# Designs tried in a protein design run: peptides against a protein of PDB entry 2QAS. Part 7

Target 1, 120 residues: chain A of PDB entry 2QAS
Amino acid sequence: PPEDLMQYEAMAQDALRGVVKAALKKAAAPGGLPEPHHLYITFKTKAAGVSGPQDLLSKYPDEMTIVLQHQYWDLAPGETFFSVTLKFGGQPKRLSVPYAALTRFYDPSVQFALQFSAPE

## One batch from the design tools (peptide; made by RFdiffusion4, then SolubleMPNN)

Design b1_p9_2_s3 (from b1_p9_2, 5 letters changed)
Fold by OpenDDE base, seed 4:
Structure b1_p9_2_s3 (fold): chain B 120 residues (1-120), chain A 9 residues (1-9)
Amino acid sequence: as target 1 above (120 residues)
Amino acid sequence: APVDQHFSP
């Protein structure tokens, strides 16, 4: 097939990553997400910019999925990445994830799903 | 309603 020097697919995926950012901003607003909406976010743990506890990231060397529903704190959706505090093994842990590291976004309440290509 | 949550392959 002919070479796409415009990289339209990448442009489209970046645009769709904007949906995740917007959704997280709604989740971070007072009152959180309107029920029954909740989010499953999957990302590559070794992607550039991903930050978190070494023990946690070592446990999931490829990908991990976090759930934003009832128990999450200090959700801060930035322009290029978001950070959030979640409990793992009963302990609060801070994660920072660039939108570029995402591989999947899912809201089970309305079965809305997005898939992305992320760097290794 | 999960309190301690996440999953990965």
Scores: peptide ipSAE 0.120, ipTM 0.742, DockQ to the pose 0.660
Fold by OpenDDE base, seed 2:
Structure b1_p9_2_s3 (fold): chain B 120 residues (1-120), chain A 9 residues (1-9)
Amino acid sequence: as target 1 above (120 residues)
Amino acid sequence: APVDQHFSP
């Protein structure tokens, strides 16, 4: 088959990552997400730009899924990455995740799902 | 499998 020099698939993936960014911006708004919406976000923990507590990231060497429902704080969705504070073992921890590191996005309330290809 | 912070300490 002909080689896609336009890289449409990649463009589509980036556009879809934009959906996640937009969703997170809504989640970051006052009052948080409108119920019953909540987000499951999966990302590669070793992807470039991912940052957080070393012990936490070491515990999950491949992928991690975080849930943004009621227990999330200081969600800051930037243009290239978002950061959020979540509790692990009762301890608040700050995570910073580039949108490029995402592998899955899911909102169970409306069964909206997105999957992304991220570097292995 | 990815681990959810709500299901794992």
Scores: peptide ipSAE 0.117, ipTM 0.731, DockQ to the pose 0.156
Fold by OpenDDE base, seed 1:
Structure b1_p9_2_s3 (fold): chain B 120 residues (1-120), chain A 9 residues (1-9)
Amino acid sequence: as target 1 above (120 residues)
Amino acid sequence: APVDQHFSP
């Protein structure tokens, strides 16, 4: 097939990343997500811009999944990345994840799933 | 709810 110089697939992927951003903005609103909605977010831990506890990221050298349901704090969904405080080993720690690092988004309450190609 | 909010894929 001819070379797609427009990179339409990448554009479509970015548009779908916008769904995750929008969902996180809803999750960050007062009162949080409307029950029973909750979010499983999978990302490449070595992707550019990912920031978090070194021991945690080292434990998951490829990908990890975080869940936003009842135990998350200070969710801050920016335009290019989101940050959130989650408990790891019982201790709250800050995690920052660019939307470009995402590989999977899932809300099991309504079985809504998205997959993304992230930097390797 | 899980103790930690993270999982391996």
Scores: peptide ipSAE 0.152, ipTM 0.747, DockQ to the pose 0.661
Fold by OpenDDE base, seed 3:
Structure b1_p9_2_s3 (fold): chain B 120 residues (1-120), chain A 9 residues (1-9)
Amino acid sequence: as target 1 above (120 residues)
Amino acid sequence: APVDQHFSP
């Protein structure tokens, strides 16, 4: 097939990553997400720019899914990454995740799903 | 996909 020199598929994926960013910005706004919306976010734990507790990331060497519904704090959706505090085993832990590390996004309330290619 | 996030009961 003809070679796509425009790299449209990559452009489309980046645009869709923007949906996640926008959704997180809504989640970070006062009052949080409008009920019953909540977010399942899956990301590659070893992707460049991912940061968090070493023990946690070591436990999930490939990818992990976090849920943003009721129990999240200090959600900070930046332009290239977001950070959030979540409790794991009752302990608050800070995660920082570049949007480029995302592999899945899902809002069960409306069955909205996105999938992304992420660096290995 | 399962949630890897574990909350206190």
Scores: peptide ipSAE 0.107, ipTM 0.728, DockQ to the pose 0.129

Design b1_p9_2_s4 (from b1_p9_2, 4 letters changed)
Fold by OpenDDE base, seed 1:
Structure b1_p9_2_s4 (fold): chain B 120 residues (1-120), chain A 9 residues (1-9)
Amino acid sequence: as target 1 above (120 residues)
Amino acid sequence: GPTDTHFSP
């Protein structure tokens, strides 16, 4: 196949990352996600811009999946990354994840799924 | 591949 100088695949993935951003903005609105919607978000833990507890990120050196359902706090979906506080082992911990680091997005309630290529 | 999941209900 010919070389795609337009990089349409990357454009499409960026557009689809916009879906995740929009979904998180809905989740961050007053009242949170409408039941039964909840979000599984998978990302590369070593991707540029990912930040969180060192012990947690070290435990998952490749990818990890977080679940946003009822217990999430201070969800802040920015334009390039989102941050959220979740409990791990009963302790609240803050994660910041660029949308570019995402590899999977899934809402089991309606079986909506997205997959992305992400930086290492 | 498979990923580890941290569930926050």
Scores: peptide ipSAE 0.057, ipTM 0.681, DockQ to the pose 0.138
Fold by OpenDDE base, seed 2:
Structure b1_p9_2_s4 (fold): chain B 120 residues (1-120), chain A 9 residues (1-9)
Amino acid sequence: as target 1 above (120 residues)
Amino acid sequence: GPTDTHFSP
């Protein structure tokens, strides 16, 4: 097949990552997500730019899914990554996740799902 | 509210 020098698939993926960014910005706004919306976000824990507690990331060496519904704090959706505080083992932990590290986004309230290919 | 879920798929 002909070579796609425009990299349209990558463009499409980036556009869809923009949906996640926009959704997180809504989640970060005052009042949070409108009920019953909540977000399941899956990402590669070893992807470039992912940061968090070493013990936590070691516990989940491949992928991790976080849920933004009732227990999250200081959600900060930047242009290339978002950061959020969640509790693990009762302790607040700060995670920073580049949008490029995402593999799945899901809002079960309306069954909206996105899947992404993230670098290994 | 309820504790959110965190897991490795």
Scores: peptide ipSAE 0.059, ipTM 0.681, DockQ to the pose 0.884
Fold by OpenDDE base, seed 5:
Structure b1_p9_2_s4 (fold): chain B 120 residues (1-120), chain A 9 residues (1-9)
Amino acid sequence: as target 1 above (120 residues)
Amino acid sequence: GPTDTHFSP
C-alpha cells in the first residue's frame, strides 16, 4: 500500500482528542455531566506531563483508569491537559493529565468509546 | 483491562 505522508491517522487522533477535551469541559461546567453520563478515562502514568502523587503513580506504573461520576472535584480541563481531584484510599489526590497521555475514553451510559495511542 | 478502574472513591 502507498505511504501516507500526510499522517491522516495522527490528525484524526488529534481531532478525537478534542472530543475528550470537549466532554471534560462539559463535565466541568456548572451542573456537571447530565445523568447518567459518566466518564472512564485511561492514561499512561509515565507519559510526559503526567503529574500526581508519587505513591499513586508508582502503584500504577503503566496505565491508570479514573472515573468521573460522583466523586471528583475541581475538574479543570485546559487546552493541553486536564487536572482533577479524586480520592484514593479516602485521601484527595490531584492529578494532571495531558490529553496526549490518554489511551482510552469511555462513557458506559451510551457505550461511547475512543482509543488512542500514547507515548510508552 | 481498559475497563478496570483504579479510582478508589
Scores: peptide ipSAE 0.054, ipTM 0.674, DockQ to the pose 0.175
Fold by OpenDDE base, seed 4:
Structure b1_p9_2_s4 (fold): chain B 120 residues (1-120), chain A 9 residues (1-9)
Amino acid sequence: as target 1 above (120 residues)
Amino acid sequence: GPTDTHFSP
């Protein structure tokens, strides 16, 4: 088969990361996500730019999944990363995750799923 | 699995 010099798959992956960013911006808007929509987000904990509680990141050295439905605060979806406050062991913790670190995005309400390649 | 929740349901 012919060689793809345009790197279409990479371009498509970048475009799909944009879907996650857009979804998070909707979630951050007044009133939050329209029910019953909610988001499962999986990311590589050691990817460049990921920051959060050291104990939590150490507990999950490869990947971890967070849920944005009822227990999250101050969701801030930026252009290259998003940050959000979640409770771990009853204590509020701030997580910052670059979109490039994502490996999975899922909205169970409509069974919409995306998978991505992330930095090792 | 990919849907396992580790933080804040």
Scores: peptide ipSAE 0.055, ipTM 0.678, DockQ to the pose 0.209

Design b1_p9_3_s1 (from b1_p9_3 with V4L D7E)
Fold by OpenDDE base, seed 3:
Parts: sequence; C-alpha cells; structure tokens
Structure b1_p9_3_s1 (fold): chain B 120 residues (1-120), chain A 9 residues (1-9)
Amino acid sequence: as target 1 above (120 residues)
Amino acid sequence: PPVLLPEPP
C-alpha cells in the first residue's frame, strides 16, 4: 500500500491522547467526575518524564494501571503531563505521567476504552 | 487504596 507521508494514524493517536487529558481535567474540576464514571489509566513506567515512587516503579518495570475513583488527591492535569497523589502501602505518593506515556485508558462505567502506542 | 493492575488485559 502507498506510504502515508502525512502520518494520519499518529495524528489520530495524539488527538485521542487529548481525550484522556480532557477526561482528567473533568476529574480535577470541582465535584470530580460525574458518578459512576471512574478511570483506569495505564502507562509505561519507564517512559521519559514519568516520575513517582522508586519502589513502585521498580515493582512494575514495564507498565502499570492506576485507578482514579475515590482514593486520589491533587489531580493536576497539565498540557503535557498529569500528576496525582495516590496512596501506596498507606502512604501518599506523587505520580507524574506524560500523556505520551499512556498505553490504555478505560472508563468501566460506559465501557469506553482507548489504546495507545507508547515509546518503549 | 487504589487498585494497581500491571498490564491489564
């Protein structure tokens, strides 16, 4: 097949990453997500820009999924990455994840799912 | 605490 010099698929992927960003911004707004919406976010733990608890990231060397439903604080969805505080082992830890590191997004409440190709 | 799922299906 002919080569796509426009890289439409990549552009579409980036646009879809915007859906995650927008969803997180809704989650960060006053009142949070409208129930029963909640988010499963999967990302490459070794991707550039990912930062968080060393022990946690070491435990999941490839990718991990976080759930944003009831137990999260200070969700800050920026333009290139989002950060959020989650409790691990009873301790609050800050996690920062670039949208480019995402591999999956899922909202079980409406069975909305997205998959992304992230850098290895 | 939040649920952590490595490589969910």
Scores: peptide ipSAE 0.062, ipTM 0.730, DockQ to the pose 0.130
Fold by OpenDDE base, seed 5:
Formats: structure tokens, C-alpha cells, sequence
Structure b1_p9_3_s1 (fold): chain B 120 residues (1-120), chain A 9 residues (1-9)
């Protein structure tokens, strides 16, 4: 097959990352996500820009999935990363994740799924 | 497989 010098697949992936950003912005808006929508977000814990509790990130050195449904606070979707407060072991911790670190996005309510390649 | 947090119901 001929070489793709335009990197169309990468551009498409970037566009799809935009879907995640948009979805998170909806989740962060007043009223939150419309029921029964909720989000499963998987990311590489060692990816550049990922910030969170050291004990947690050390415990899960490859990937972890967070669920945004009932137990999350102060979701702040920025342009390059989002941050959110979640409870781990009963303690609230702030997690910051660049969209580039994502490997999976899923909304079980409508079976909408996206997969991405992220830095290893 | 990735770990789910919070723990799924």
C-alpha cells in the first residue's frame, strides 16, 4: 500500500480525542450528564503530564480506569487535560490527565466506545 | 486489564 504522508489516522485520532473533551465538558456543565450516561475513562498512569496521588499511580503503573458517574467532584475539562476529584480508599484525591494519555473512552449506557494509542 | 476506580458495582 502507498505511504500516507498526510498522517490521516493521527489526525482522525486527534479529532476523536476532541469527542472525549466535549463529552467531559458536558459532564462538567451544570446538571452533569443526562441520565443514564456515565463515563469510563482509561489512561496510561505513567504518561507525560499525568498527575495524581503517588500511592495510587505507583499501585497501578500501567493503566487505570476511572468512572465518572456518582462519585466525582470538581470536574474541570481543560483544552489539553482534564482534572477531577475522586475518592480512593475513602480519601478525596485530585487527578489530572492529559487527553493524550487516554487509551479508552466508554459510555456503557449507549455502548459508545473509543480507543486511542497513548505514549508508553 | 485496567483497574476500575471507583470499584464497579
Amino acid sequence: as target 1 above (120 residues)
Amino acid sequence: PPVLLPEPP
Scores: peptide ipSAE 0.069, ipTM 0.737, DockQ to the pose 0.421
Fold by OpenDDE base, seed 2:
Structure b1_p9_3_s1 (fold): chain B 120 residues (1-120), chain A 9 residues (1-9)
Amino acid sequence: as target 1 above (120 residues)
Amino acid sequence: PPVLLPEPP
């Protein structure tokens, strides 16, 4: 097949990552997500820029899914990454995830799903 | 499958 010098697929992926960013910005707004919306976010734990509890990231070396529904704090969706506080093992921990690290986004309330290819 | 955190209520 012809060589795609425009890298359209990558551009499309980036655009879709923008949907996640926009959704998180809505989630971070006062009042949070409108019920019953909630977000399942899956990401590669070893991707560049991912930071969080070392024990947790070591325990799950491939990928993990976080749920933003009832128990999350200080959601901060930046331009290239978002950060959020979640409790792991009863202890609040700060997690920072670049949008580029995402592999899946899902809002079960409306069955909206996105999948992404992230570097291994 | 990916581990889901935090655990569902």
Scores: peptide ipSAE 0.076, ipTM 0.744, DockQ to the pose 0.489
Fold by OpenDDE base, seed 4:
Structure b1_p9_3_s1 (fold): chain B 120 residues (1-120), chain A 9 residues (1-9)
Amino acid sequence: as target 1 above (120 residues)
Amino acid sequence: PPVLLPEPP
């Protein structure tokens, strides 16, 4: 088969990461997501740029999934990463995740799912 | 497997 010098698969993956960014921007808008939409976001905890509770990240050295539905605050979707406040063990913590660190995105309300390659 | 946080209501 011919060699793909355009790297179309990588471009497609980047475009799909854009879907996650756009969805988070909708979630951050006044009024939040329209019910019953909510988001499950899975990411590599050791990926470059990931920051959060050190004890938590140490406990889960590979991946973890956060759910944005009823208990999240100050969602800030930037151009390269998003940050959000979540309660872990009852304590509010700030988590910052680059879009490049994502491995899965899922909205159960409409069964919409995306999977991504992420840095090891 | 990935851990879900926070626990769903």
Scores: peptide ipSAE 0.076, ipTM 0.751, DockQ to the pose 0.543

Design b1_p9_4_s1 (from b1_p9_4, 5 letters changed)
Fold by OpenDDE base, seed 2:
Structure b1_p9_4_s1 (fold): chain B 120 residues (1-120), chain A 9 residues (1-9)
Amino acid sequence: as target 1 above (120 residues)
Amino acid sequence: MRQLGRPAP
């Protein structure tokens, strides 16, 4: 097949990453997500820009899924990455995740799912 | 380790 010099697939992926960003901004609004909406976000833990507790990230060397439902704090969705405080093992931990590191986004309440190609 | 739809504990 012809070579796509426009990189349409990549552009589409980036557009879809924008959906995640927008969703997170809604989640960050006062009152959080409108029930029953909640988000499952999966990302590559070793992707550039991902930061968090070393012990936690070491436990999940490939991918990690976080849930934004009732137990998330200080969600800060930036333009290139978002940060959020979640509890793991009962302890609050701060994570910073670039949208480019995402591999999956899912809202079970309406069965809305997105999958992304992220560097391995 | 790969996680799909499974939150970290």
Scores: peptide ipSAE 0.067, ipTM 0.751, DockQ to the pose 0.049
Fold by OpenDDE base, seed 4:
Structure b1_p9_4_s1 (fold): chain B 120 residues (1-120), chain A 9 residues (1-9)
Amino acid sequence: as target 1 above (120 residues)
Amino acid sequence: MRQLGRPAP
């Protein structure tokens, strides 16, 4: 096939990252997501801009999936990244994840899935 | 891609 100098697929993926941002903003609103909607978010833990506890990131050297359903706090969806507090081993941990680090977004309630190409 | 992690309760 001919080469795409416009890089339309990359443009489309960036637009779809906007869906994740919008969904997280809904999740952060008072009352949270409307039942039964909940979110599975997978990201590359070594991607630029990802931050969190060293012990946690060492345990998941490639990818990590977080679940936003019942046990999450202080969800803050920014324009380029989001941050959230989750419990690991019973201890609250703060994660900060750029949207560019995402590899998968999934809402099991309606089987809505997105996959992204993230930098290594 | 090799390992995938999930949150622990």
Scores: peptide ipSAE 0.074, ipTM 0.736, DockQ to the pose 0.044
Fold by OpenDDE base, seed 5:
Parts: C-alpha cells; structure tokens; sequence
Structure b1_p9_4_s1 (fold): chain B 120 residues (1-120), chain A 9 residues (1-9)
C-alpha cells in the first residue's frame, strides 16, 4: 500500500489526546467531574517526561493506571502534561504525566474508551 | 468514599 507521508493516524491520535486534556480540565474545575463520571488513565511509566516517586514508578515498570474519582488533589492539566496528587499506601504522591505517555483513557460511567500508542 | 480499581492508587 502507498506510504502515508502525511501521518494521518498520528494526527488523529493527537486530536484524541485533546479529548483527554479537555476531560481533565473538567475534572480540575470547581466541583470536579459531574457524577457518576470518573476517569481511569493508563500511561507508560518510563515515557519521557513522566515523573513521580521512584519507588512507586519502579513498582510499575511498564505502565500503571490511576483513577480520578473520589481521592485526587491538585489536579493541574497543562498543555503538554498534567499533574495530580494521589494517595499510595496512605501517602500522598505527586505524579506528572505527559499526554504523550498515555496508552488508555476510560470513563466507566458511560463506557467511553480511548487507546493511544505511546513510546516504548 | 473509598477509591478502588486497577494498579494505582
């Protein structure tokens, strides 16, 4: 088949990453997400730009899924990455995740799912 | 309410 020099699939993926960004901005707004909406976000832990506690990230060498529903704080969705505070083992941890590191976005309340290709 | 689910948190 002909080679796609336009990289349309990548463009589409980038557009869909915009959906995640927008959803997180809604989640970060006063009052949070409208119930019963909540977010499962999966990302590659070793992707460029991902930052967080070493012990936590080492526990999940490939990817991990975080849930934004009842217990999340200081969600800050930026232009290229978002950061959020979550409790792991009872301890608050700050995570910073570039949108480019995402592999899955899911809202169980309406069964809305997105899957992304991310750096290995 | 208690948060549950996949690997993290």
Amino acid sequence: as target 1 above (120 residues)
Amino acid sequence: MRQLGRPAP
Scores: peptide ipSAE 0.068, ipTM 0.736, DockQ to the pose 0.086
Fold by OpenDDE base, seed 3:
Structure b1_p9_4_s1 (fold): chain B 120 residues (1-120), chain A 9 residues (1-9)
Amino acid sequence: as target 1 above (120 residues)
Amino acid sequence: MRQLGRPAP
């Protein structure tokens, strides 16, 4: 097939990453997400810029999914990454995840799903 | 409620 020098597919994926960012900004607004919306966010744990508790990230060497529904705090969706506090094993942990590290986004309430290619 | 997991099929 002809070579796409414009890299349209990459542009499209980046645009769709913007959907995740926008959704997280809604989730961070006062009152949180409108019920029953909630978010499943999957990301590569070893991707550049991912930070969190070493024991947790080591436990999930490939990718992990976090759920933003009822138990999340201090969600801060920046322009290149978001950070959030979640409880793991009853202990609050802070995660910072670049949007570029995402591999999947899902809102079960409306069955809205996105998939992304992320660096290995 | 599950807060962490692997991607669902």
Scores: peptide ipSAE 0.078, ipTM 0.748, DockQ to the pose 0.064

Design b1_p9_4_s2 (from b1_p9_4, 5 letters changed)
Fold by OpenDDE base, seed 3:
Structure b1_p9_4_s2 (fold): chain B 120 residues (1-120), chain A 9 residues (1-9)
Amino acid sequence: as target 1 above (120 residues)
Amino acid sequence: MRDLGRPAP
């Protein structure tokens, strides 16, 4: 097949990452997400820019999924990454995740799913 | 919902 020098697929992927960003911004707004919407976000834990407790990330050497529903705090969706506080084992932990590290986004309330290619 | 660390169904 012809070589796509425009890299349309990559552009489309980046555009779809924007959906995640927008969704997180809605989640961060006053009142949070409209019920029953909630988000499952999967990302590569070793991707550049991913930051969090070493003990936590060590348990997930490849990727992990976080859930934003009722128990999340200080969600800060930036332009290139988002940060959020979640409880793991009862302990609040701060995670910072670049959108480029995402591999999956899912809202089970409406069965909306996105998958992304992320750095290995 | 699934446990953390696993993709949503």
Scores: peptide ipSAE 0.082, ipTM 0.749, DockQ to the pose 0.058
Fold by OpenDDE base, seed 4:
Structure b1_p9_4_s2 (fold): chain B 120 residues (1-120), chain A 9 residues (1-9)
Amino acid sequence: as target 1 above (120 residues)
Amino acid sequence: MRDLGRPAP
């Protein structure tokens, strides 16, 4: 097959990362997501820009999945990354994740799934 | 309290 010099697949992947950003902005709006929508977000924990408590990240050397449904606080979806407070072992912890670090996005309520290739 | 983070499925 001919060589794609336009890199269309990469462009499409970037566009789809925009879907995640838009979904998080909806989740951060007053009232949160409309029930029963909720989000499962998976990301590479060692990707550039990922920030969080050392003890937590040490438990997940490759990938980690977080759930945004009933208990999450101060969700801040920026233009290049989002940050959110979640509980682990009963303790609130802050995570900051660049959209470029994402490997999977899923909303079980409507079975909507996206997969991404993230930096190793 | 429920943990909101876990290994990738």
Scores: peptide ipSAE 0.085, ipTM 0.763, DockQ to the pose 0.068
Fold by OpenDDE base, seed 1:
Structure b1_p9_4_s2 (fold): chain B 120 residues (1-120), chain A 9 residues (1-9)
Amino acid sequence: as target 1 above (120 residues)
Amino acid sequence: MRDLGRPAP
């Protein structure tokens, strides 16, 4: 097949990453997500810009899935990355994840799923 | 190869 110099697939993926960003902005609004919506977000833990506790990220050297339902705090969806506080072993930990690091987004309540190609 | 984790409830 001919070479795509426009990189349409990358454009499409970026547009779909916008869906995740928009969903997180809804989740961050007062009152949070409307029940029963909740979000499963999977990302590459070694991707550029991912930050969090080293001990936690070391346990998940490839991908990690976080769940935004009831137990999340201070969700801050920026334009290029989001940050959120989640509990691991009862201890609150802050994660920052660029949208470019995402590999999967899923809302089980309506079975809405997105997949992305993220850097290795 | 995926090494997937989830937060503790």
Scores: peptide ipSAE 0.084, ipTM 0.743, DockQ to the pose 0.046
Fold by OpenDDE base, seed 5:
Structure b1_p9_4_s2 (fold): chain B 120 residues (1-120), chain A 9 residues (1-9)
Amino acid sequence: as target 1 above (120 residues)
Amino acid sequence: MRDLGRPAP
């Protein structure tokens, strides 16, 4: 097949990343997500722009999945990344994750899933 | 109440 010089797949991926951003903005709004919606977000921990406690990230050298349901705080969905506070081992940790680092987005309540190609 | 399935917090 002919070579796609327009990079349509990449553009489509970017558009779908917008879905994640929009969903997180809904989650960050007053009242949070409408039940029973909750979010599983998987990302490459070593991707550019990912930041968090080293002790936490070292446990997940490749990918990490976080769940946004009942125990998350200060969710801040920016234009290029989101940040959120979650408890790990009972301790609050702040994570900052660029949307470009995402590999999976999933809402089990409605079985809505997205997969992304993230930088290695 | 909370679902922590798969490698999560």
Scores: peptide ipSAE 0.067, ipTM 0.734, DockQ to the pose 0.075

Design b1_p9_4_s3 (from b1_p9_4, 5 letters changed)
Fold by OpenDDE base, seed 3:
Structure b1_p9_4_s3 (fold): chain B 120 residues (1-120), chain A 9 residues (1-9)
Amino acid sequence: as target 1 above (120 residues)
Amino acid sequence: MRNLGRPAP
């Protein structure tokens, strides 16, 4: 097949990452997500820019899925990454995840799913 | 390995 020098697939993937960003911005708005919407976000834990407690990230050496429904705090969706506080084992932990690290996005309320290629 | 870690309630 002919070589795509425009890299359309990559552009499309980046555009779809924008959907996640937009969804998170809605989640961060006053009142949060409209019920029953909630988000499952999967990301590569070793991707560049991923930040969080070592114990947590070590427990999930490849990728981890977090859920944003009712138990999340200080969600801050930036332009290149988002940060959020979640409780694990009853302890609040802050995670910072670049959108480039995402591998999956899912809203089970409407069965909306996206998959992404992320750095190994 | 795919991990489905979720926030604790």
Scores: peptide ipSAE 0.092, ipTM 0.752, DockQ to the pose 0.056; fails the geometry check
Fold by OpenDDE base, seed 5:
Structure b1_p9_4_s3 (fold): chain B 120 residues (1-120), chain A 9 residues (1-9)
Amino acid sequence: as target 1 above (120 residues)
Amino acid sequence: MRNLGRPAP
């Protein structure tokens, strides 16, 4: 097959990352997500731009899945990354995750799933 | 909620 020099698949993936961004913006709005919607977000912890407590990220050297449902605070969905405060071991911790680091987005309430290729 | 690992699709 001919080589795709346009990289259409990558463009499509980037467009779908926009769905995640939009969903997070809804989650960050007053009142949060409409029940029963909640989000499972998986990302590569070693991807460029990912930041958080070193001990936490070290515990998950490849991928990490966070859940946005009842216990999240200060969700800030930017244009290239989002940040959120979650409790781990009872302690609030701030994570910052570029959308490019995402590998999976899932809303179990409606079984809506997206998967992405992220840098190794 | 916190990290629950990678869930099944």
Scores: peptide ipSAE 0.056, ipTM 0.734, DockQ to the pose 0.066
Fold by OpenDDE base, seed 1:
Formats: sequence, C-alpha cells, structure tokens
Structure b1_p9_4_s3 (fold): chain B 120 residues (1-120), chain A 9 residues (1-9)
Amino acid sequence: as target 1 above (120 residues)
Amino acid sequence: MRNLGRPAP
C-alpha cells in the first residue's frame, strides 16, 4: 500500500485521546462521574512523562491499569496529561500519565472501549 | 509481551 504521508491514523488516535481527556474532565467536575460510570485506564508505565512512585511502577514494567470509580482524589486532567491520587495498599500515591501513554480506555457501565498505540 | 497490572483496593 502507498505511504500515508498525512499520518491519518495518528490524527485519528489523537482525536480519540481527546475523548479520554473529556471523560476525565467530567470525572474531575464537582460530583464526579455520574453513577454507574467508572473508568479503566491502561497505560505504558515506561512511556515518556509517566511519573509515580518507583516501587509501584516497578511492579508493572509494561502496562498498568487504574480504576476511577469511588476511590480517587484530586483528579487533574490537563491538556497533555492527567494526574490523580489513588490508594495502593492503603497508601495514597500520585500518578501522572500523559494521554500519549494510554493503550486502553474502558467504561464497563456502557461497554465503551478505546484502544491506542502507545510508544514502546 | 504485555505485563498488565491492576491497583490493589
């Protein structure tokens, strides 16, 4: 097939990453997500811009899935990345994840799923 | 190879 110099697939993926960003902004609004919506977000832990506790990220050398339902705090969805506080083993930990690091987004309540190609 | 983790509750 001919070479796509427009990189349409990348454009499409970026547009879909916008859906995740918008969803997180809704989740960050007062009152949080409307019941029963909740979000499963999977990302490459070694992707550029991903930050969090080293001990935690070391346990998940490839991908990690976080759940935003009832137990999340200070969700801050920026334009290029989001940050959120979650509890692991009862300890609150801050994660910062660029949208470019995402590989999967899923809302089980309505079975809405997105998949992305993230850098290895 | 995918190494997927989930947060502990």
Scores: peptide ipSAE 0.070, ipTM 0.732, DockQ to the pose 0.043
Fold by OpenDDE base, seed 2:
Structure b1_p9_4_s3 (fold): chain B 120 residues (1-120), chain A 9 residues (1-9)
Amino acid sequence: as target 1 above (120 residues)
Amino acid sequence: MRNLGRPAP
């Protein structure tokens, strides 16, 4: 097939990343996500811009999935990345994840899923 | 290593 110089696939992926951003903004609104909605977000832990406790990230050298349901705090969905506080081992940890690092988004309540290609 | 689960409590 001919070469796609428009890079439509990449544009589509970026548009879909926008869905995640929008969903997170809803999740960050007062009262949080409307039940029964909850989000499973998977990202490459080694991706540029991902930040968090080294000891935590080192346990997940490839990908990590976080769940935003009932126990998440200070969710801050920015334009290029979001940050959130979650408990790991009983300890609150702050994570910052660029949308570009995402590989999977899933809302089990309505079986809505998105998959993204992220650099290895 | 891929993690598909919830964070450890």
Scores: peptide ipSAE 0.070, ipTM 0.748, DockQ to the pose 0.055

